Peptides against a protein of PDB entry 4A54. Designs and how they scored, part 71

Target 1, 94 residues: chain A of PDB entry 4A54
Amino acid sequence: MSVADFYGSNVEVLLNNDSKARGVITNFDSSNSILQLRLANDSTKSIVTKDIKDLRILPKNEIMPKNGTKSPSTNSTKLKSAETYSSKNKWSMD

## One batch from the design tools (peptide; made by RFdiffusion4, then SolubleMPNN)

Design b2_p22_8_s1 (from b2_p22_8, 12 letters changed)
Fold by OpenDDE base, seed 4:
Structure b2_p22_8_s1 (fold): chain B 94 residues (1-94), chain A 22 residues (1-22)
Amino acid sequence: as target 1 above (94 residues)
Amino acid sequence: SKETEEHIKKLEKKLNEELEKL
């Protein structure tokens, strides 16, 4: 199996310096042993394969962390249950 | 699914093995 079989895969690369890069594999230069990633900002990062400590393939369903739109905390307005005070109208028979 | 995760792990292993040979 060749590295080219993984083109288009979204990956997380852990480097020997403990830095991480995430992107889509777009190219591999076998002559220079350079892996090319397209990053989330559409920029390209070139990584020398000897500097790779570990590589993880990200599942397709991993929603790239969209900027965490804080789900609006629905203020559950505690509807105060109107205690219907049944005013017993005491009909005073005169 | 668990099957999908196992498949991905197998592919990761293969890719890491290919990169290590270079």
Scores: peptide ipSAE 0.432, ipTM 0.843, DockQ to the pose 0.098
Fold by OpenDDE base, seed 1:
Parts: C-alpha cells; sequence; structure tokens
Structure b2_p22_8_s1 (fold): chain B 94 residues (1-94), chain A 22 residues (1-22)
C-alpha cells in the first residue's frame, strides 16, 4: 500500500509541536518525505512527515467548514403577484 | 456504522505505518 492510495482523503494531522492541520491529501513527495494538504481556504500546506506525530482520517460527512460561500442572497424579490383588480364593469343597464 | 469506524481505523493505521517507514 502507498500514500497515494489516500489521495483525496480528508485528514487531521497532529504535529510534534502539538499544532494541528486539517485538509485533503493532494500529493506526496517521496524524495523529500513531504505530505501536501489542500486546506479549507484552498491554499496548500506542505508537511514534512518526520514532523507528524499522528494522523487521522475524517469521515466524509464532516462538513469541512465551507468557506462561507455567501450564498448569493437571492433577493427573492417577492414578485407581489399583481392582484389583477378585475374592474367589475358594473354595466348599469338603464 | 461500527463497520465504517473499524475500516477507517484500519486505514489510519496503515497510513501512519507507511508515513513512519519514510
Amino acid sequence: as target 1 above (94 residues)
Amino acid sequence: SKETEEHIKKLEKKLNEELEKL
């Protein structure tokens, strides 16, 4: 099995300095022993494998905090249904 | 599911083992 089998996995990496990084595994440089993660802000973080204390795989259902894509506030302009005032033509038959 | 959790733990172990060998 290789590290490449885990490409696309969402992971949490605990570093030797007790800091944490979360991201998707995008690449592994075997020559330099560097793991690359894509972070929530679409930036890439390179981590030297010797600095990794522990790594866990996050379940697919954990909604990575979507950078608040401002859902375009579809100003649903409530098109006020123009009440067609049916002008009752009172045909006054004289 | 419990099966999914066990599968994930197995994958984590394998990944950590591969990273430790490097």
Scores: peptide ipSAE 0.432, ipTM 0.842, DockQ to the pose 0.093
Fold by OpenDDE base, seed 5:
Structure b2_p22_8_s1 (fold): chain B 94 residues (1-94), chain A 22 residues (1-22)
Amino acid sequence: as target 1 above (94 residues)
Amino acid sequence: SKETEEHIKKLEKKLNEELEKL
């Protein structure tokens, strides 16, 4: 399992200084150990993971301030496999 | 549901474990 499996999750982060941050996980930099959150005001906050005391995943039903970014409902539109009806043109060589 | 809450707690544990490995 990786941190990337949690992208898009709404979380509450408790920091070592007892401050809290809430936002959606948008990115993780493994090289620098930095977790990126998108906040309610659409700004981004970078948090060094060593400064995290605890992280909680917030239920989806908690009214995230509807910033109207439609979660792309990837409606898995089943790409109806275009049945390539290969109409074999029966070239009747008469 | 209780099942949903337990599932979330399991995910939280996994995420915290991944962060602690860094």
Scores: peptide ipSAE 0.429, ipTM 0.841, DockQ to the pose 0.094
Fold by OpenDDE base, seed 2:
Structure b2_p22_8_s1 (fold): chain B 94 residues (1-94), chain A 22 residues (1-22)
Amino acid sequence: as target 1 above (94 residues)
Amino acid sequence: SKETEEHIKKLEKKLNEELEKL
């Protein structure tokens, strides 16, 4: 099991300084040990995992910050099909 | 339900265990 299995979970994080943060787990940076939460105001909070005292998962019925997961509009930049300019190399066989 | 609560507690435990390993 990995931290990634909990992406999208609404959690309350208790920090070592006894402060609390509530949000949806959006990312985990394993290289830097940083947990990212999306807060109710749509801001992102980065938390160093060493500063976490405890985590709890909030029930789905608690007002999840609107997952305004607007799916990033993948601006499908229409990769303009590289018009294969069929350079008709007219090999003029003379 | 009691089952749901137990499931959540199990997930919380697993998440905390994964974070402690980091």
Scores: peptide ipSAE 0.429, ipTM 0.842, DockQ to the pose 0.109

Design b2_p22_8_s2 (from b2_p22_8, 12 letters changed)
Fold by OpenDDE base, seed 5:
Structure b2_p22_8_s2 (fold): chain B 94 residues (1-94), chain A 22 residues (1-22)
Amino acid sequence: as target 1 above (94 residues)
Amino acid sequence: SKEIKEHIEKLEKKLNEELEKK
């Protein structure tokens, strides 16, 4: 498993300073430990991984950045999170 | 689905682990 398996996934990054960033993973520089996100405004944000406190994968029904993938993907497979949205459980299926 | 939630949580864990390798 590599970070590249998650390219195109929409994520929320919680930083050590308690700020948050949301975007689609577009690149990861393993040499420099830099994660690149495409943001909702179609700009890019580079985040040093040491500044990341936590990262979560957003369901496809979350607010998506421009040109983002509708669902988190791994190994070129979209996650099944795209079925039925429920206010009770964002991961729920009918 | 509970299964989907658990699957995503597993993927999140793996992703975080990959980001913490250095």
Scores: peptide ipSAE 0.439, ipTM 0.856, DockQ to the pose 0.075
Fold by OpenDDE base, seed 3:
Structure b2_p22_8_s2 (fold): chain B 94 residues (1-94), chain A 22 residues (1-22)
Amino acid sequence: as target 1 above (94 residues)
Amino acid sequence: SKEIKEHIEKLEKKLNEELEKK
């Protein structure tokens, strides 16, 4: 098994300084021991593995950072409420 | 489910082991 088997997994990384990072694993540089995460704001964070205290895998049901999955453009079909203005033609018979 | 949790924990352990190799 390799770190590459976990590419695309959403993870929370606890660092040695007690800070946390959350993101999707996008790459691992084995030569430099650097884990790359894509964050919720689409930025990339590189973490040296020696700085990792603990790593957990987040369940898919947790709100993945909205990868720009195109919210289905709810084409708000403006239902033109055809207000049928019944113009009452008052035919005044004189 | 308990089974899913155990499976995730196993994967986490494996991932941490791979990250600790260097």
Scores: peptide ipSAE 0.448, ipTM 0.860, DockQ to the pose 0.093
Fold by OpenDDE base, seed 2:
Structure b2_p22_8_s2 (fold): chain B 94 residues (1-94), chain A 22 residues (1-22)
Amino acid sequence: as target 1 above (94 residues)
Amino acid sequence: SKEIKEHIEKLEKKLNEELEKK
């Protein structure tokens, strides 16, 4: 599983300095260990992952303030459980 | 529901684990 699987999730981030940030995960830079959040005011906050103490996922039913911008159809990509189809390559030894 | 809570908790754990990877 990757951080990218959580793009579009609304989260609350608790930082090491005990401050909190709430927003939608928009990007993760693995090379620099930077998590990007879009905040309620449409600004972007970049957080270094080492500064994160704890992260919580907020349930969708919390009414994001309907700022009239079309909530991008968060394609609820049904995280189809990647059923790892173990393709049993039945090596039929004929 | 209890099931939803357990599912979210599992996802949170996975996300935190991914963010802690150096």
Scores: peptide ipSAE 0.449, ipTM 0.857, DockQ to the pose 0.075
Fold by OpenDDE base, seed 1:
Structure b2_p22_8_s2 (fold): chain B 94 residues (1-94), chain A 22 residues (1-22)
Amino acid sequence: as target 1 above (94 residues)
Amino acid sequence: SKEIKEHIEKLEKKLNEELEKK
């Protein structure tokens, strides 16, 4: 499996400095280890993978970027409630 | 469903592992 399999997924990235970024995965530069996200304001953010502490895939009912695409890995998910970020990803599902 | 939850968690784990390789 490659990072490219997750292109179009809406994700929340927790960085080593405890800051967060949310966006759609648009590209991954394996040579330079850079993950690219499209943010809610349609800007692009590049994140060096060494700065990533954790990444979660957001359900489709979470806030999406304006020009976000369907998450290939989560397009069929239906959550009863929106979940906040957790180190142990918890989903409210039947 | 519980199955979907477990599937998403597995995908997240795989994605994090791929991002940690370099």
Scores: peptide ipSAE 0.432, ipTM 0.854, DockQ to the pose 0.074

Design b2_p22_8_s3 (from b2_p22_8, 12 letters changed)
Fold by OpenDDE base, seed 1:
Structure b2_p22_8_s3 (fold): chain B 94 residues (1-94), chain A 22 residues (1-22)
Amino acid sequence: as target 1 above (94 residues)
Amino acid sequence: SEEIKEHIEKLEKKLNEELKKQ
């Protein structure tokens, strides 16, 4: 499985400095180890993978970038989510 | 479905592993 399989996923990235970034995965540069996110304001953020402490896939019902896309892993599923992000995905299925 | 939740968690784990291998 490659990182490209997750393009279009809405994610929250926890960095080693405990800061967070949320966005849609748009690209991964394997040569330079850089993950690219599209943010809510439609800007892009490049993150060096060594700075990533943890990455979570957000439920589709959460706030997404204006031009966000469906997550490839959940595009065919109807997920219910909690109001706030937690350490575990708060997705509920019937 | 708990099965779907577990599947997503597994995908998150795989994604994190792939990112850390680079």
Scores: peptide ipSAE 0.488, ipTM 0.876, DockQ to the pose 0.075
Fold by OpenDDE base, seed 4:
Structure b2_p22_8_s3 (fold): chain B 94 residues (1-94), chain A 22 residues (1-22)
Amino acid sequence: as target 1 above (94 residues)
Amino acid sequence: SEEIKEHIEKLEKKLNEELKKQ
């Protein structure tokens, strides 16, 4: 399995500095170890993989706040909504 | 569904492992 298999997935990335980024995986540069996310405001954020502490996959129906631009579409994978997230890749599903 | 939760957790684990291999 490769990172490319997750293109179009909506994710939350926790960085080593405890900051968070949410977006859709659009690209991965394996040569430079850079993960690219499309954010809710349609901008692109590049993240060096060594700076990633943890990554969570969000359900496809997760609503991302729009900032005057169209939000990127999620992939076709059917995931049930888990709206509450605990620490480190744990989902709270009722 | 607990089954769906487990499936997603498995995918997350795989993705995290692939990212850490870089």
Scores: peptide ipSAE 0.492, ipTM 0.879, DockQ to the pose 0.074
Fold by OpenDDE base, seed 5:
Structure b2_p22_8_s3 (fold): chain B 94 residues (1-94), chain A 22 residues (1-22)
Amino acid sequence: as target 1 above (94 residues)
Amino acid sequence: SEEIKEHIEKLEKKLNEELKKQ
């Protein structure tokens, strides 16, 4: 499993400074340890991995940035909601 | 489905691990 397997996934990144970024993973530079996100406004944000406290994969039904794709494939079930981000994923499913 | 939820949580864990092992 590599970070590249998650390209196109919509994620929420919690940084060490407690700020958050939400976007679609577009690239990962392993040499420089930089994760790139495409944001909702179609801009890009580069995040140094050492600054990442936690990363959450968002349900495919979440608001997605432009030209985003769904998260890694799972069985098709209804995702009821995603609660406020905390320590883990709070997906609610049928 | 709790099974699917657990699967996604596992993927999140893997992704976090891959990012942090750099």
Scores: peptide ipSAE 0.490, ipTM 0.877, DockQ to the pose 0.074
Fold by OpenDDE base, seed 3:
Structure b2_p22_8_s3 (fold): chain B 94 residues (1-94), chain A 22 residues (1-22)
Amino acid sequence: as target 1 above (94 residues)
Amino acid sequence: SEEIKEHIEKLEKKLNEELKKQ
């Protein structure tokens, strides 16, 4: 599995300074260890991976960038099901 | 379901691991 498998995913990144960034993964530069996010205002943020404390995947019903893409296609039906539920409870089931 | 949550958490863990390998 590679980082490229998650292109198009909406994520929240917790940084080592306890700040947060939310956006869609658009690119990963393995040579420079830089993760690129498209933010809600359509700007781009580059994050050095060493500054990342934790990353989580957000549900599809969360606020997306204006030019955001759908979550990447996966062979996992479980992933698709989880992302369709309410943002009130992450991955909550009825 | 709890099974689906665990599956998503596993994927998140894999993504974090790939990012930390750099």
Scores: peptide ipSAE 0.486, ipTM 0.874, DockQ to the pose 0.075

Design b2_p22_8_s4 (from b2_p22_8, 13 letters changed)
Fold by OpenDDE base, seed 2:
Structure b2_p22_8_s4 (fold): chain B 94 residues (1-94), chain A 22 residues (1-22)
Amino acid sequence: as target 1 above (94 residues)
Amino acid sequence: SEENKEHIKKLEEKLNKSLKEL
């Protein structure tokens, strides 16, 4: 499984400086180790992978970029939507 | 379902692993 399998997924990236970025994965440059996100304002943010502390896939009910898909998507598999019922429990599925 | 939660968790783990290995 490659990073490209997650193109179109909406993600939250936690950086090493504890800042967060949220957006849709649009591209990955493996040569330079740069992940590209489209943000809610349709701008692009480039993130060096070494600066990533953790990444999570966002459920459909969270704020999406304007031109993003509502569900995390993989090339071969559709991700089921997780429902959030609290700030702590991001994945409340039956 | 718990199964769906576990499935998403495994996908997140695979993505994080892929990013860390490059």
Scores: peptide ipSAE 0.461, ipTM 0.862, DockQ to the pose 0.074; fails the geometry check
Fold by OpenDDE base, seed 3:
Structure b2_p22_8_s4 (fold): chain B 94 residues (1-94), chain A 22 residues (1-22)
Amino acid sequence: as target 1 above (94 residues)
Amino acid sequence: SEENKEHIKKLEEKLNKSLKEL
């Protein structure tokens, strides 16, 4: 099993300095031993694997970083239903 | 389920192992 099999997984990385990083695995550079995470703010963090103390996979039910799927703001074009109130002018011709 | 937790744990172990072997 390769690191690439975990692309798209949401993870928490515990670093050797006891700091934590959370993000989605987007890439792994095997030549430089660098794990890339996309953070909640859409920035990318590169982590050298030697600095990783432990990594855990976060359950899907934890708030996925809102990939701003721009829900297409359906511009509800308010179709102004021009209710043409046809005022029946009853022209009484007497 | 506990089975799912164990499965995730095994995946974590594999990932951690893969990262340490590099």
Scores: peptide ipSAE 0.479, ipTM 0.869, DockQ to the pose 0.093
Fold by OpenDDE base, seed 1:
Structure b2_p22_8_s4 (fold): chain B 94 residues (1-94), chain A 22 residues (1-22)
Amino acid sequence: as target 1 above (94 residues)
Amino acid sequence: SEENKEHIKKLEEKLNKSLKEL
């Protein structure tokens, strides 16, 4: 099993200085022992593996607060179904 | 499920081991 098997996993990394980083594993540099995370703001953080105290895998259902790109609320203009006013043809019998 | 929790824990252990052996 390699670190590459965890690409795309959302993780929390506890560092030796007791700081934390959260992000998605995007890459691992085996030559330099560097783990790369994509953060919630779409920036990239490089972490030297020797500085990692502990790593946990976050469940998929943890809604990372997507910085709400407010999907433009498509104002579903409620197309008021034009009530076809059936004009009662007043059959004027003459 | 508890089974899924245990599976994730085993994956975390493997990942942490792999990172420490480097």
Scores: peptide ipSAE 0.481, ipTM 0.868, DockQ to the pose 0.093
Fold by OpenDDE base, seed 5:
Structure b2_p22_8_s4 (fold): chain B 94 residues (1-94), chain A 22 residues (1-22)
Amino acid sequence: as target 1 above (94 residues)
Amino acid sequence: SEENKEHIKKLEEKLNKSLKEL
C-alpha cells in the first residue's frame, strides 16, 4: 500500500512538537519525504514525515449537501376572486 | 459502525507504517 492510495483522505496529523494539522492529502514527495496537505483555507502545508508522530484518518463527514429545498413559500397570493359582475341584461320587452 | 472503525484503524496503521518506512 502506497501513500498515494490515501490521496484525497482527510487526516489529522500530530507532529512531534505536539502541534496538529488537519487537511486533505494532496501529494507525497517520496524523494524528500514530504507530505502535502490542503488545509481548510485552501492553503497547502508541507510536512516532513520524520516530524509526524501520528496520523489519523478523519471520517468522511458526508457533508450532506443540505439541499436547502427552499420550500417554495407558496406565497398564497390570495387571488382575490374577481367578483364576476353579472351584468343582468334587463331585456326590456316592449 | 464498529466495522468501519476497525477498517479506518487498519488504514491508519498502514499509512503510519508507510510514512515511517520512508
Scores: peptide ipSAE 0.481, ipTM 0.868, DockQ to the pose 0.088

## One batch from the design tools (peptide; made by RFdiffusion4, then SolubleMPNN)

Design b2_p23_1_s1 (from b2_p23_1, 7 letters changed)
Fold by OpenDDE base, seed 1:
Structure b2_p23_1_s1 (fold): chain B 94 residues (1-94), chain A 23 residues (1-23)
Amino acid sequence: as target 1 above (94 residues)
Amino acid sequence: KEEEEREKKTKELKEAIKEILEK
């Protein structure tokens, strides 16, 4: 299976420096081993695969935090508490 | 089922990246 099979997937990437990136896989540069993500702000982030500590595919329902355009303040309908997916995803690569 | 499929796909993606790192 190739990385190209996952184009369009929304992923969270944990880097070796413990920083995180979230975005849609748009491309993979095989020659340089670089994964390209489209971020919520429509910018592109290039990640060297050797710098990836862990990654996961996010559920389709996880709305990439749209840069808050002021959603009009309409009424308090209980946005169902985004089930805090207890990020107990132990990023255990072991 | 959907979560399980996502976990499976995640594993497959990890393996695909691992194969690249091994080359």
Scores: peptide ipSAE 0.626, ipTM 0.911, DockQ to the pose 0.654
Fold by OpenDDE base, seed 3:
Structure b2_p23_1_s1 (fold): chain B 94 residues (1-94), chain A 23 residues (1-23)
Amino acid sequence: as target 1 above (94 residues)
Amino acid sequence: KEEEEREKKTKELKEAIKEILEK
């Protein structure tokens, strides 16, 4: 049996870095051993098969988790407004 | 029965990937 026999299957992939990906198998690159998943946001994720720790085929009724776009926490470095110390030069006119 | 078939297919997919990595 080939990986191509599973095209269209919804899978959860556990990677060696303990991250998870969920998507539909759309392609397999045999030359590079890369599994391609279509994610819930219609983007494609390429996974190197050697990085796969585990995988499972999901039930058909399982709603693809909407990849919550982790809004990049823009660490707005609050530029601390330089308090302009206005040194009042009191010119004492002798 | 559906869960059993899903588990079977999962094993088959894992085996298919393993065969590619061993080549």
Scores: peptide ipSAE 0.627, ipTM 0.912, DockQ to the pose 0.562
Fold by OpenDDE base, seed 2:
Structure b2_p23_1_s1 (fold): chain B 94 residues (1-94), chain A 23 residues (1-23)
Amino acid sequence: as target 1 above (94 residues)
Amino acid sequence: KEEEEREKKTKELKEAIKEILEK
């Protein structure tokens, strides 16, 4: 399988610094090993793959809305805040 | 069953990323 097979998937990424990002996989730069996520506010976050500690594909019905957070146009799933957040949030598979 | 499928897909994604890192 390739990373491209998962484009459009909503994922939560745990980084080595214990921060988290949540978004839809839009691209993978194989040359630089960079995963790109579209965040709730439609901005793009680039994540260096080697900095990923863990990740999970989120269920379609998982909703973690924050005030002012905009849902992606293509998916019904509401994302968390566009900014990187701490690992203080629960890390578990639904 | 749906959770199991997501877990499987998650594992597959992790492996796909790992393969890139090992190249």
Scores: peptide ipSAE 0.607, ipTM 0.910, DockQ to the pose 0.761
Fold by OpenDDE base, seed 5:
Structure b2_p23_1_s1 (fold): chain B 94 residues (1-94), chain A 23 residues (1-23)
Amino acid sequence: as target 1 above (94 residues)
Amino acid sequence: KEEEEREKKTKELKEAIKEILEK
């Protein structure tokens, strides 16, 4: 499997510093080991994969970024506006 | 079942990232 097979998936990323990011996988730079997520505000966040503590694909009922692509694994409502996602949010797969 | 499949896909994604990092 390649990371490209998961483009369009809505994911939650937990970083080593316990901060979180939520977005749609748009690209993976293999040369630099950088995962790119489109966030709710349509900006792109670049994450160095070495900084990733954990990652999960969000369920269909989870809210997607505003202009994110629909994922085969999720069809949740798009976000109305940009949101700050922090470690205060529950880390659960339910 | 859906949650299990999502968990499986999550693991596959993690492995895909790991494989690249190991190259």
Scores: peptide ipSAE 0.613, ipTM 0.910, DockQ to the pose 0.693

Design b2_p23_1_s2 (from b2_p23_1, 8 letters changed)
Fold by OpenDDE base, seed 4:
Structure b2_p23_1_s2 (fold): chain B 94 residues (1-94), chain A 23 residues (1-23)
Amino acid sequence: as target 1 above (94 residues)
Amino acid sequence: SEEEEREKKTKELKKAIEEILKK
């Protein structure tokens, strides 16, 4: 089986520098051992296979993340519940 | 299952890459 048998597969690649890439396998350069991925933004990323730490084929229904869509870090700004200090209206009954 | 199939294919892809790196 060759890498070409997997053209069109959506993959997640973990690199040795702990960066990740997601894309569709479009080509493999056997001479230089370079894997080419088409990213969500339609750009192409070339990955040297020796730099690959791990990879997996993604489910077909997994939406290819658009390059640059920083997952909005939902900074859950913990809305510090403003402790509304209920001012005890001390009704001084004179 | 579909998941098992993907896992198998993943292993096959890894093997294919490894074979190239060994040459």
Scores: peptide ipSAE 0.619, ipTM 0.910, DockQ to the pose 0.663
Fold by OpenDDE base, seed 5:
Structure b2_p23_1_s2 (fold): chain B 94 residues (1-94), chain A 23 residues (1-23)
Amino acid sequence: as target 1 above (94 residues)
Amino acid sequence: SEEEEREKKTKELKKAIEEILKK
């Protein structure tokens, strides 16, 4: 099992500084240990894996909340906003 | 359940990342 087996998965990443990022796994740079996520605005965010506190694969019917507000559940995994935010909420599995 | 499978996959992904970091 490799990280490449999870390409295309929509994930939420919790960083050591308690900020969060959501996106689709597009690549993993094994040489530099960098996880790459495609964000809602189609930009790419590079995350050093050592900075990851936790991560989870999101349900296929879950979309990322826009503007800090919870969006209604849909059958789409499309991200509504490309944002990294500092989370004050408890880490939980949705 | 689907949630349990997702949790399982999440653990597998974490493990995959950790294995790379150990190399």
Scores: peptide ipSAE 0.621, ipTM 0.908, DockQ to the pose 0.701
Fold by OpenDDE base, seed 1:
Structure b2_p23_1_s2 (fold): chain B 94 residues (1-94), chain A 23 residues (1-23)
Amino acid sequence: as target 1 above (94 residues)
Amino acid sequence: SEEEEREKKTKELKKAIEEILKK
């Protein structure tokens, strides 16, 4: 199975620096190993796959984090940006 | 369940990325 099979999936990415990003997979550059996410603000974030500590596909009914909103989790924190949010939220599989 | 399927797909995505990193 290729990464392209998951285009359109909403994912949460945990980076090695413990920051998180949420977005829809729109592209994958195999030559450079770069995953591209469309964020809640419709901007694009490029993530080098070697910087990924963990990732998960989010359920369809789960909302994407937006600026000024709280995480939908019980350990919710205020999201400062649609691009990333703090690692204060518990990382767990749904 | 949908949750189990999502977890399975997550694992598959991780494997797909790992395969690229190994090349």
Scores: peptide ipSAE 0.618, ipTM 0.909, DockQ to the pose 0.723
Fold by OpenDDE base, seed 3:
Structure b2_p23_1_s2 (fold): chain B 94 residues (1-94), chain A 23 residues (1-23)
Amino acid sequence: as target 1 above (94 residues)
Amino acid sequence: SEEEEREKKTKELKKAIEEILKK
């Protein structure tokens, strides 16, 4: 059997870096050994096959977890405005 | 069972990928 026989299957892929991807197999590039997944947000993820540690076909009833894109924590650097207290030197004329 | 079939298909998919990597 070829990878093409599994197009449309929902899979979970565990990568060598311990990250996981879940999506539907849409394509396989045999020349470059790249597996393409359509993710829950309708984006496409390309996975190099050599980076795959493990994979499994998911049951049809599993709701694809919305990849909660962890919004990059914008480190709002609160610029603490250094209030320069201008000490008004009151020159007392004596 | 459906689970057994899914496991079988998973093994077949893994085999298909491995065959490509050997080429």
Scores: peptide ipSAE 0.622, ipTM 0.910, DockQ to the pose 0.597

